# Peptides against a protein of PDB entry 3KDP, part 20

Target 1, 230 residues: chain A of PDB entry 3KDP
Amino acid sequence: PFLIFIIANIPLPLGTVTILCIDLGTDMVPAISLAYEQAESDIMKRQPRNPKTDKLVNEQLISMAYGQIGMIQALGGFFTYFVILAENGFLPIHLLGLRVNWDDRWINDVEDSYGQQWTYEQRKIVEFTCHTPFFVTIVVVQWADLVICKTRRNSVFQQGMKNKILIFGLFEETALAAFLSYCPGMGVALRMYPLKPTWWFCAFPYSLLIFVYDEVRKLIIRRRPGGWVE

## One batch from the design tools (peptide; made by RFdiffusion4, then SolubleMPNN)

Design b1_p10_1_s4 (from b1_p10_1, 8 letters changed)
Fold by OpenDDE base, seed 5:
Structure b1_p10_1_s4 (fold): chain B 230 residues (1-230), chain A 10 residues (1-10)
Amino acid sequence: as target 1 above (230 residues)
Amino acid sequence: SVLELIKKLA
């Protein structure tokens, strides 16, 4: 989000405070819960890794985490951001280069894609209205990300949802996201304005996409062991 | 994670 903010000079899609709320709030309990996941049923049928050649964090893990899953998460967030701004009169193409004028408090006549003028205060309300849905989109996508991390090779349907700590983590992160989104005073304290409940559903296709993508990946690994997808 | 930070920075 911040790289695109700089490169495209668009209004800030996700605030620093919301970033901290994800890293320190919503992701912590879910991440810890993975330590309590049951071993895959076939783990003892696999050869041990070579400690000299096989890194714990390899290029494939980085590619999956950053290059694939990470990009789908970012796309989900940006989709929500662009939809909200478009509903408020700012089409995606009009946002390119707009940041300079958007962030200038002395410019009170910034035009949208339809020629409507926006004051600095109105623009900041719309910007902060984007932050909370972007945050919630990340949380919803993280549901799928956490679930797919339960296994490396087996389907989640084979592994099941027996990890009670992971289930608790999913509820905790969701409850925290709802609290941060709807608790009175969060707009002042965190610049997180309340979102319409409908915005929670905007992330669901991306969450489903991550889940399906990983299940297909794991299916390919099971059918073709030793492939580049493993 | 560093990943999420990069995603947030991305």
Scores: peptide ipSAE 0.019, ipTM 0.518, DockQ to the pose 0.031; fails the geometry check
Fold by OpenDDE base, seed 3:
Structure b1_p10_1_s4 (fold): chain B 230 residues (1-230), chain A 10 residues (1-10)
Amino acid sequence: as target 1 above (230 residues)
Amino acid sequence: SVLELIKKLA
């Protein structure tokens, strides 16, 4: 989010403190829960890792986590951001380069895409209104991300949802996200204004996309072992 | 990870 903020000079999509809440708050229990996942049914059919040659984090894992899933997550967050700003009169094309004027407290006549003028305070309200839905979008997409991380090859339907700690993690991160989004004072403390409940659903298509994408990927791996998709 | 934090912050 911050890279796009700097490169495209758009209003800040997600605050730094909010990002810390994701990484240190919502993601910790889910990440730990993966250590308790049941081994895949075919694990004994795989050759043991050579600790001298085989990295724990390989290029395929980095490509999947950062290059594919991470990009879909970012797209989901930015989609939510652009929708909120568009609903408030700022079309995506109008946001490009707007940051300089947006962040200037002395400019109180920044025009939206419809010619409406926005004061500095009004703009900051809209900006901070975007932070919470962006955050929630990441959490909703993380549901799918966590579920797909249960296995490397088996379908989630083959593996099942037997990991109670993972299920707890999903509820914990969701409850924490709701707390951070709706608790009084979060607007001041975290620059997270309360969101309409409908914004929770904005990420669902992306969460579903991640899930379907990974299930298809795993299906291909199962049908063609040793392929470039593995 | 710190890298994920950097990536998210970035």
Scores: peptide ipSAE 0.007, ipTM 0.492, DockQ to the pose 0.032
Fold by OpenDDE base, seed 2:
Order: C-alpha cells, then structure tokens, then sequence
Structure b1_p10_1_s4 (fold): chain B 230 residues (1-230), chain A 10 residues (1-10)
C-alpha cells in the first residue's frame, strides 16, 4: 500500500497506525498459533530434506507467501479503498497524482471527479474513513491466509480445525478489529473512523479466492508430486 | 523481516 501511495501519488490508503495494528495486534496470536499446528498426516512418510540443498524457505514458498497471496491481499484492500473514494466523488483515475494537492493544507478547493470542491479537512476525513475498512479487509483476508498456512500439501479438510489456539486467534483478531473499528475515541486516538457493517463483506470474495487458489494448488501437488507448482 | 515489511508496505 505505501509503495503504491508513493509511485502513483494517490491519497494515503492505509495509515502508519493501522499498519502497526496489523503487525503488532491482529497478526501476533494467529502467527504464534501456527507453532501449535499438528503435523500433516504424511510427514513421517516423506524423506527427510537434504539440509545442504533443500532450504526451509525456498523461492517457491517466498513467491506464494509474499508474491501471490500478498498481492491478492493488497488488491482486496485497494478495492475497498477505491470503492469508498468513488462513493465520495473521487473516481480511481482522478486519484492518480492527486496526493500533492490532497496533502496540501493550504489548498481548500481540490475538485473531485464531479467538480465539487473539497476543503483540506473534508479530504482528511475521507482519507481516514478509508483506513478502517482497509484494515478490516486485511483481517478478513488473513482468515483465509491463516487457514491455508496450516498445511503445505494436505487439504484443510484433511487436516481439520483441531488447533484450538488457531481458532482462538481467529476470534481474537476479529474481536480486536471490531474493537478498533467501533470503540468510541478510536477516530481521535488512531485515526480509525467507524465503518458501516457492510464494508466487512467487501473482502469476502478475496478471502474465498485465496482459499480456493491454495486448495487447488495443494490438490495439484498431491496429484503431481515434484511439479512446478510445489 | 525485510520481506514482511515489503509485503505490508506494498
């Protein structure tokens, strides 16, 4: 999000405080919960990795975790961001290069896509209105990410949901997201303005996409061991 | 990690 903010010169899609809430708040318990996940049923049937040739983290794993899945997460967040700004009169194409004027407190006549003028204060309200839904979108997508991280090869349906700490993590991150979104004073303290409950559903297609994509990937790996998808 | 930072900032 921050790289696109710089490159495209768009209004800030995700605030620094919201990023910290993701990295230090919602992601901690879920990440720790993976340490308590049960081994895959076939782990003892696999040959030991060669420690000289087989890295724990290979290029394929990096590509999946950061390249493919991370891009789908970012797309989900940006989708929500663009929808909110469009509903407030700023179409996606109009946002390109707008940051310089958007962030200038002395310019009080920035035009939207319909010729309406916006004061600095009005623009900042809309910007901060985007931060909370973007944050919530990431949390909803992370549900799928956490679940797919339970296994490398087996389906989640084969593995099951037996890890109570992981289940607790899913509830914890959701409860924290709701707290940060709706608790009085969060707009002042964290620049996280409350969102309509409907915004929680904007991420669901992306969460489903991640889940389906990974299950299909794992299915291919099981059917064709040693393939390029592994 | 640097990769996690890039993922979050991207």
Amino acid sequence: as target 1 above (230 residues)
Amino acid sequence: SVLELIKKLA
Scores: peptide ipSAE 0.007, ipTM 0.412, DockQ to the pose 0.030; fails the geometry check
Fold by OpenDDE base, seed 1:
Structure b1_p10_1_s4 (fold): chain B 230 residues (1-230), chain A 10 residues (1-10)
Amino acid sequence: as target 1 above (230 residues)
Amino acid sequence: SVLELIKKLA
């Protein structure tokens, strides 16, 4: 998101404080919960990793994590961002290069795509209104990301949802996201304005896409061991 | 987490 903010010179899609809330708030408990996951049913049929030759984090894992799942999550966040700004009169094409004027407090006549003028305060309200749904979008796609991380090769349907700590993590991150989104004063403290409940569903297609994509990937790996998809 | 960080930076 920050790279696109710089390259496209668009209004800030996700605030620094909101990023910290994800990294330090919503992600830690879910990540720790994976330590309590049961071993895959076929683990005893696999050869042990050679710690001298086999990297724990390999190029395939980086490609899957950052290049594939990471991009789908970023697309989900940006989709939510562009939809909210479009609903407020700012079409995606109009946002290109708008950052300089958007962030200037002395310019109070920034026009939207329909010729409506926006004061600095009004622009900051709509910007901060985007931060919360972007954050919630990330949390919703994290549900899928956490669930797919339960296994490397087996389907989640084969592994099941027996890890109670992981289930607790999903509820905790969701409860924290709701708290940060709806608690009074969060607009001032965190620049996170309350979102309509309907915005929680905006991320669901992307969460489902991540889940389906990973299940298909795992299915291919099981059927064609040693393929480029591993 | 690192995925989300890169997603946040991306």
Scores: peptide ipSAE 0.015, ipTM 0.456, DockQ to the pose 0.033; fails the geometry check

Design b1_p10_2_s1 (from b1_p10_2, 6 letters changed)
Fold by OpenDDE base, seed 2:
Structure b1_p10_2_s1 (fold): chain B 230 residues (1-230), chain A 10 residues (1-10)
Amino acid sequence: as target 1 above (230 residues)
Amino acid sequence: SEIEEALKFL
């Protein structure tokens, strides 16, 4: 999000404090939960042929999977961001290069895609309206991420939801998202304005995408053990 | 962590 903000010179899609809340608030308990996840039944039965090579391969594949999931999460957030701005008259193409004028408090006549002029205060309200849904989108997408990260090869349906810490993490991040979204004062403290309940559903296609992606990946691994997809 | 890092850069 931050790189796109810099490269495209678009209005800030997600505040720094909100990013920190994602990194520290929503991801800590899930990360801990994954550390306590039970090993896959198939991994426990196989002695590593070469512990150094197998570890390196596994690390590379983990990094690739997390990188891909991260990209999908970011796309989900940006989708929500662009939908909100488009709903308010700013089409995605119009946002390119707009940051300079957007952030200038002395410019009160920034035009949207339809020629409507926006004051600085109005623009900032719209910007801060994007922060909360972006955050919530990340949390909802993380639900799928946490569920799929339990296993490398086995389907979630086969492994089941045995890790109670993971389940706790899902509730914790959801509770945090609700708190940050609806608690009075969050708009001032975190620049996270309250969101309509409908915005929670904007993330669901991306959660589904991650889930489908991982299930397909795992299916390929099961059919071709030792492949590059592992 | 890598997702977070990737998200920071996106």
Scores: peptide ipSAE 0.005, ipTM 0.392, DockQ to the pose 0.029; fails the geometry check
Fold by OpenDDE base, seed 1:
Structure b1_p10_2_s1 (fold): chain B 230 residues (1-230), chain A 10 residues (1-10)
Amino acid sequence: as target 1 above (230 residues)
Amino acid sequence: SEIEEALKFL
């Protein structure tokens, strides 16, 4: 998100507090949950792989797969961001290069895509209105990510939901998202303004996409062991 | 404000 903010010179899609909440609040418990995940049936039954070739390739492929998931998460967040800004009169094309004027407190007549002028305060309200939905979008997409991370090869339907720590992680991140989104004073304290409940559903297509993508990937791995999709 | 500015670089 920050890289696109810098490269495209768009208004900041994620506040710093939001980023910290993602990195420290939503990712830590899930990461711990994965450390305590029960060994996958295929991992336990496999003979020791060649530690030089198979481990490195597998680590690279896992890293690439999670990198792709992270890209889908980011796309989901940006989708939410662009939708909110568009609903407030700022079309995506108009946001390009707008950051300089957007962040200037002395410019109180920044025009939207329809010629409406926005004061600095109004612009910041809209910006901060984007932070919370972006965060919530990431959390909702992370639900799918956490579920798919339970297994490397097996379908979630084969492994089941046995890890109570993972379930706790899902609850914790959701509770945190709800707290940050709806607790009074969060807009002032954390620059996270309240969300309409409908914004929770904005991420669902992306969560489904990740889930389907990973299930298809795992299916291909099961059918073609040693393929490039591992 | 300073924290926001410092955190813009993280």
Scores: peptide ipSAE 0.000, ipTM 0.346, DockQ to the pose 0.016
Fold by OpenDDE base, seed 3:
Structure b1_p10_2_s1 (fold): chain B 230 residues (1-230), chain A 10 residues (1-10)
Amino acid sequence: as target 1 above (230 residues)
Amino acid sequence: SEIEEALKFL
């Protein structure tokens, strides 16, 4: 979010404090929960790794977690951001380069895509209105991310949801997201204004996309062991 | 707000 904010000069899509809430709040318990996941049913059919050459965190895991899935997650967040701004009169193309004028307190006549003028205060309300749904979008997408990380090769349907700690992690991150989104004072403390409940569903297509993508990937791996898709 | 401002510089 912050990189795109700088590069595209768009209004800030996600606050820094909100990012910390993701990194320190919503992500920790789910990540720890993966340590309690049951081994895949085929683990004993694999050759032991060479501890000198085979890294636990290999390029494949990094590419999946931070590359492919991370990009889809970011797209989900930005989609939510652009939808909110569009509903408030700012079409995506109009946001490009707008940050300079957007953040200027002395400019009170910034025009939206329809010629409506926005005061600084009005613009900041809209900006902070984006933070909460963006955050919630990340959490909803993280549901899929966490679930797909349970296995490398087996389908989630084969592995099942037996890890109670993982289920607790999903609950915890969701509860935290709800708390941060709706607790009084969060608008002042974290610049997270309350969101309409409908915004929780904005991320669902992306969560589903990630899930389907990974299941298809795993299916291909099962059918073609040693393929480039691994 | 002060924390948020400080975090912008990280």
Scores: peptide ipSAE 0.008, ipTM 0.424, DockQ to the pose 0.017
Fold by OpenDDE base, seed 4:
Structure b1_p10_2_s1 (fold): chain B 230 residues (1-230), chain A 10 residues (1-10)
Amino acid sequence: as target 1 above (230 residues)
Amino acid sequence: SEIEEALKFL
């Protein structure tokens, strides 16, 4: 999110504190949970792989997994961000390069995509309105990501939710998201304005899509071992 | 907000 903020010069999609809450609160426990995830039922049946090649594969897999998860989460968050801003009159194309004027407190006539002028205060309200839904979207996407990443080949339905730490992580991140979204004063303290309940559902189609995609991918891998989809 | 501001200077 921050890289896109810098590169695209868009209004800040997520505050630093919120990022910290993601990194420390929502990502840490899930990451730990993955470390303790039970091996797939078929892994124990495979012959010991060469330790040298397996380490390399594991490091690459970890790097790819974290990289992919991070990208998916970012995409989900940005989707919500763009939807909210679009609903407030700022189409995605109009946001490109807008940061400089957006953050300038002396400019009170920033125009949206429809020619409506926005004061600095109004812009900050809409910006902070994006923070909470962005965060919640990440959490909702993380539900799917955690569930899909716990297995490489097996379906989630086959592997099941055996990892208690993962389950705990899901509850923790959800509780944290609810706390940050609805606790009084978070708008002032964390620049996270209260979330309309409807925004919780904004990420659901995306999470479902990712889930379905991964299950289909895994299904293909199971049916065609060594295929290009692996 | 104060924490966020402080973190921006890091």
Scores: peptide ipSAE 0.007, ipTM 0.385, DockQ to the pose 0.017

Design b1_p10_2_s2 (from b1_p10_2, 8 letters changed)
Fold by OpenDDE base, seed 3:
Structure b1_p10_2_s2 (fold): chain B 230 residues (1-230), chain A 10 residues (1-10)
Amino acid sequence: as target 1 above (230 residues)
Amino acid sequence: DAIAEALAAL
């Protein structure tokens, strides 16, 4: 999000406060819950990791976490962002390079894609209106991310949903996201304006895509062990 | 390489 904000010079898609709410709020309990996950059925068929040669964080893990899953998450967030701005008169093409004028307090006549002028205050309301749905989009795609992280090779359907702490984490992150989105005063305290309930559904296709993608990946690995997909 | 480019787009 922040790299595209710099490179494309678009209005800030996700606020610093909302990022902190993800990293310190919604992700903490889910991440801790993975420590309580049951071992995969094939774990005793794998050789122990060699601490001297085998990295805990390898290129495959970076590829999966950032290159594949992280990209789908970012696409989901940006899709939500562009839809909200388009509904407010700012088409995606018009956002390119707009950041400089958008963030200038002295420019009160920034035109949208339809020639409507927006004051600084109006622009900041729209920006903060984007932050909450972007945040909720990330939480919804994190449901899929957490579920796929239960296993390296086995399907989630083979592993099952037996980890009660993980299930609790999914409810906790969702409840926290709802609290931050709808509690009175959050717009002032966190710059998180309330979202329409319909925005929760905007992320569902991306969450499903993450889940299906990883299940297909795991299926390929099970059918072709030692392939380029592993 | 494609992953590094994708990471740079995040």
Scores: peptide ipSAE 0.013, ipTM 0.430, DockQ to the pose 0.019; fails the geometry check
Fold by OpenDDE base, seed 5:
Structure b1_p10_2_s2 (fold): chain B 230 residues (1-230), chain A 10 residues (1-10)
Amino acid sequence: as target 1 above (230 residues)
Amino acid sequence: DAIAEALAAL
């Protein structure tokens, strides 16, 4: 999010407070829950890792995590961001380079894509109105990420949802996201303005995409062991 | 894998 903010000079998609709420709030319990996941049924049929050549974190893992799944998550967040701004009169093309004028407190006549003028206060309300939906979008895609993390090779349908701590983590992160989005005073304290319930659904296609993508990847690995996808 | 996927969520 912050890289695109710098490169494209768009209004800030995700605030520092919302980033901290992801990193320290919603992601902690889910991440810990993976330590309690049951071993895959085929683990004893796999060759042991060579500790001298095979890293725990390898290029394939980094590529999968940051290059594939992380990019789909970012696309989900940015989709929500662009939809909200478009509904408020700012089309995606108009946002390119707008940051300089957007963040200037002395400019109170920033035009939208329809020629409507926006004061600094109005612009900041819209910006902060984007932060909470972006945050919630990340939480919704993280449901899929957490579920796909249960296994490296087996389908989630083969593994099942037996990890009660993981199920608790999914409820905890969702409850925390709802609390931060709807608790009175969060707009003042955290700059997290209330979210319309409809915006929770904007992330669902991306969450489904992550899940389907990983299940297809795992299916390919099971059918063609030793392929470039493994 | 779990740590890398957790980091991909950032």
Scores: peptide ipSAE 0.017, ipTM 0.510, DockQ to the pose 0.046; fails the geometry check
Fold by OpenDDE base, seed 2:
Structure b1_p10_2_s2 (fold): chain B 230 residues (1-230), chain A 10 residues (1-10)
Amino acid sequence: as target 1 above (230 residues)
Amino acid sequence: DAIAEALAAL
């Protein structure tokens, strides 16, 4: 998000405060819950990691976390962002380079894609209206991410949902996301304006995509051990 | 963190 914000010079998709709420709020309990996950049924059939040659964080893990899953998550967030801005008259192509004029408090005649002029205050309302749905989109895709992180090779259907702490984490992050989105004063405190309940569903296709993608990946690994997908 | 860094990196 921040790289696209810089490179494309678009209005800020996700605020720094909302990023902190993801990193320190919604992600902590879910991440801790993975420490309580049961070992995969085949773990004792695998050779021990060589601590001298095998990194804990390898290129495959980085590619999966940042290059594949992280990219799908970001696409989900940006999809929500572009839909909200388009509904408010700003088509994606019109957002390119708009940041400089968007953030200038002295420019009160920024035109949308339809020639409507927007004051600085109106633009900031729309910007902050994007932050909360983007945040909620991330939480919804994190449901899938957390569930796929239960295993490296086994299907979630083989592993099951026996980790009660992980289930608690999913409810906690969702409850926290609802609290941050709808509690009175969050618009002032966190610049998170309340969202329509329908925006929670905007991320569901991406959450499903993450889940299906990882299950297919794991299926390939199980069928072809030692392949480039592992 | 990795998601947030990937998200922050995007």
Scores: peptide ipSAE 0.019, ipTM 0.567, DockQ to the pose 0.028; fails the geometry check
Fold by OpenDDE base, seed 4:
Structure b1_p10_2_s2 (fold): chain B 230 residues (1-230), chain A 10 residues (1-10)
Amino acid sequence: as target 1 above (230 residues)
Amino acid sequence: DAIAEALAAL
């Protein structure tokens, strides 16, 4: 989000405080819950990792986490961001390069895609209105990410949802996301303005895409061991 | 308030 904010000079898609709420709030319990996941049914059939040659974090894991899943998550967030801004009169093409004028408090006549002028205050309300749905979008795609992280090779349907701590983590992160989104004063304290409940559904296609993508990946790995996908 | 101010100052 922040890289695209800089490169494309668009209004800030996701606030720093909101990012901290993801990294330190919604992600912590889910991440810890993975330590309690049951071993995959074939784990004892695999050779032990060589600690000297086999890195815990390898290029493939980085490619999967940051290059594939992380990109789908980012696309989901940006989709939500662009939809909200478009509903408020700012089409995606008009957002390119707009940051400089958007963030200038002395410019009170920034035009939208329809020629409507926006004051600095109005623009910041719209910006902070985007932060909460972007955050919620990330939480919703994190559901899929957490679930796919249960296993490296086995399907989630083979592994099952037996990790009670992971299930608790999914409820906790969702409850925290709802709290941060709807608790009175969060707009002032965190610049997280309340979102319409409909915005929770904007991420669902991306969450489903992550899930299906990883299940297909795992299916390919199971059917063709030693392939480029593994 | 102090944490919110510290976070807002970040």
Scores: peptide ipSAE 0.014, ipTM 0.519, DockQ to the pose 0.018

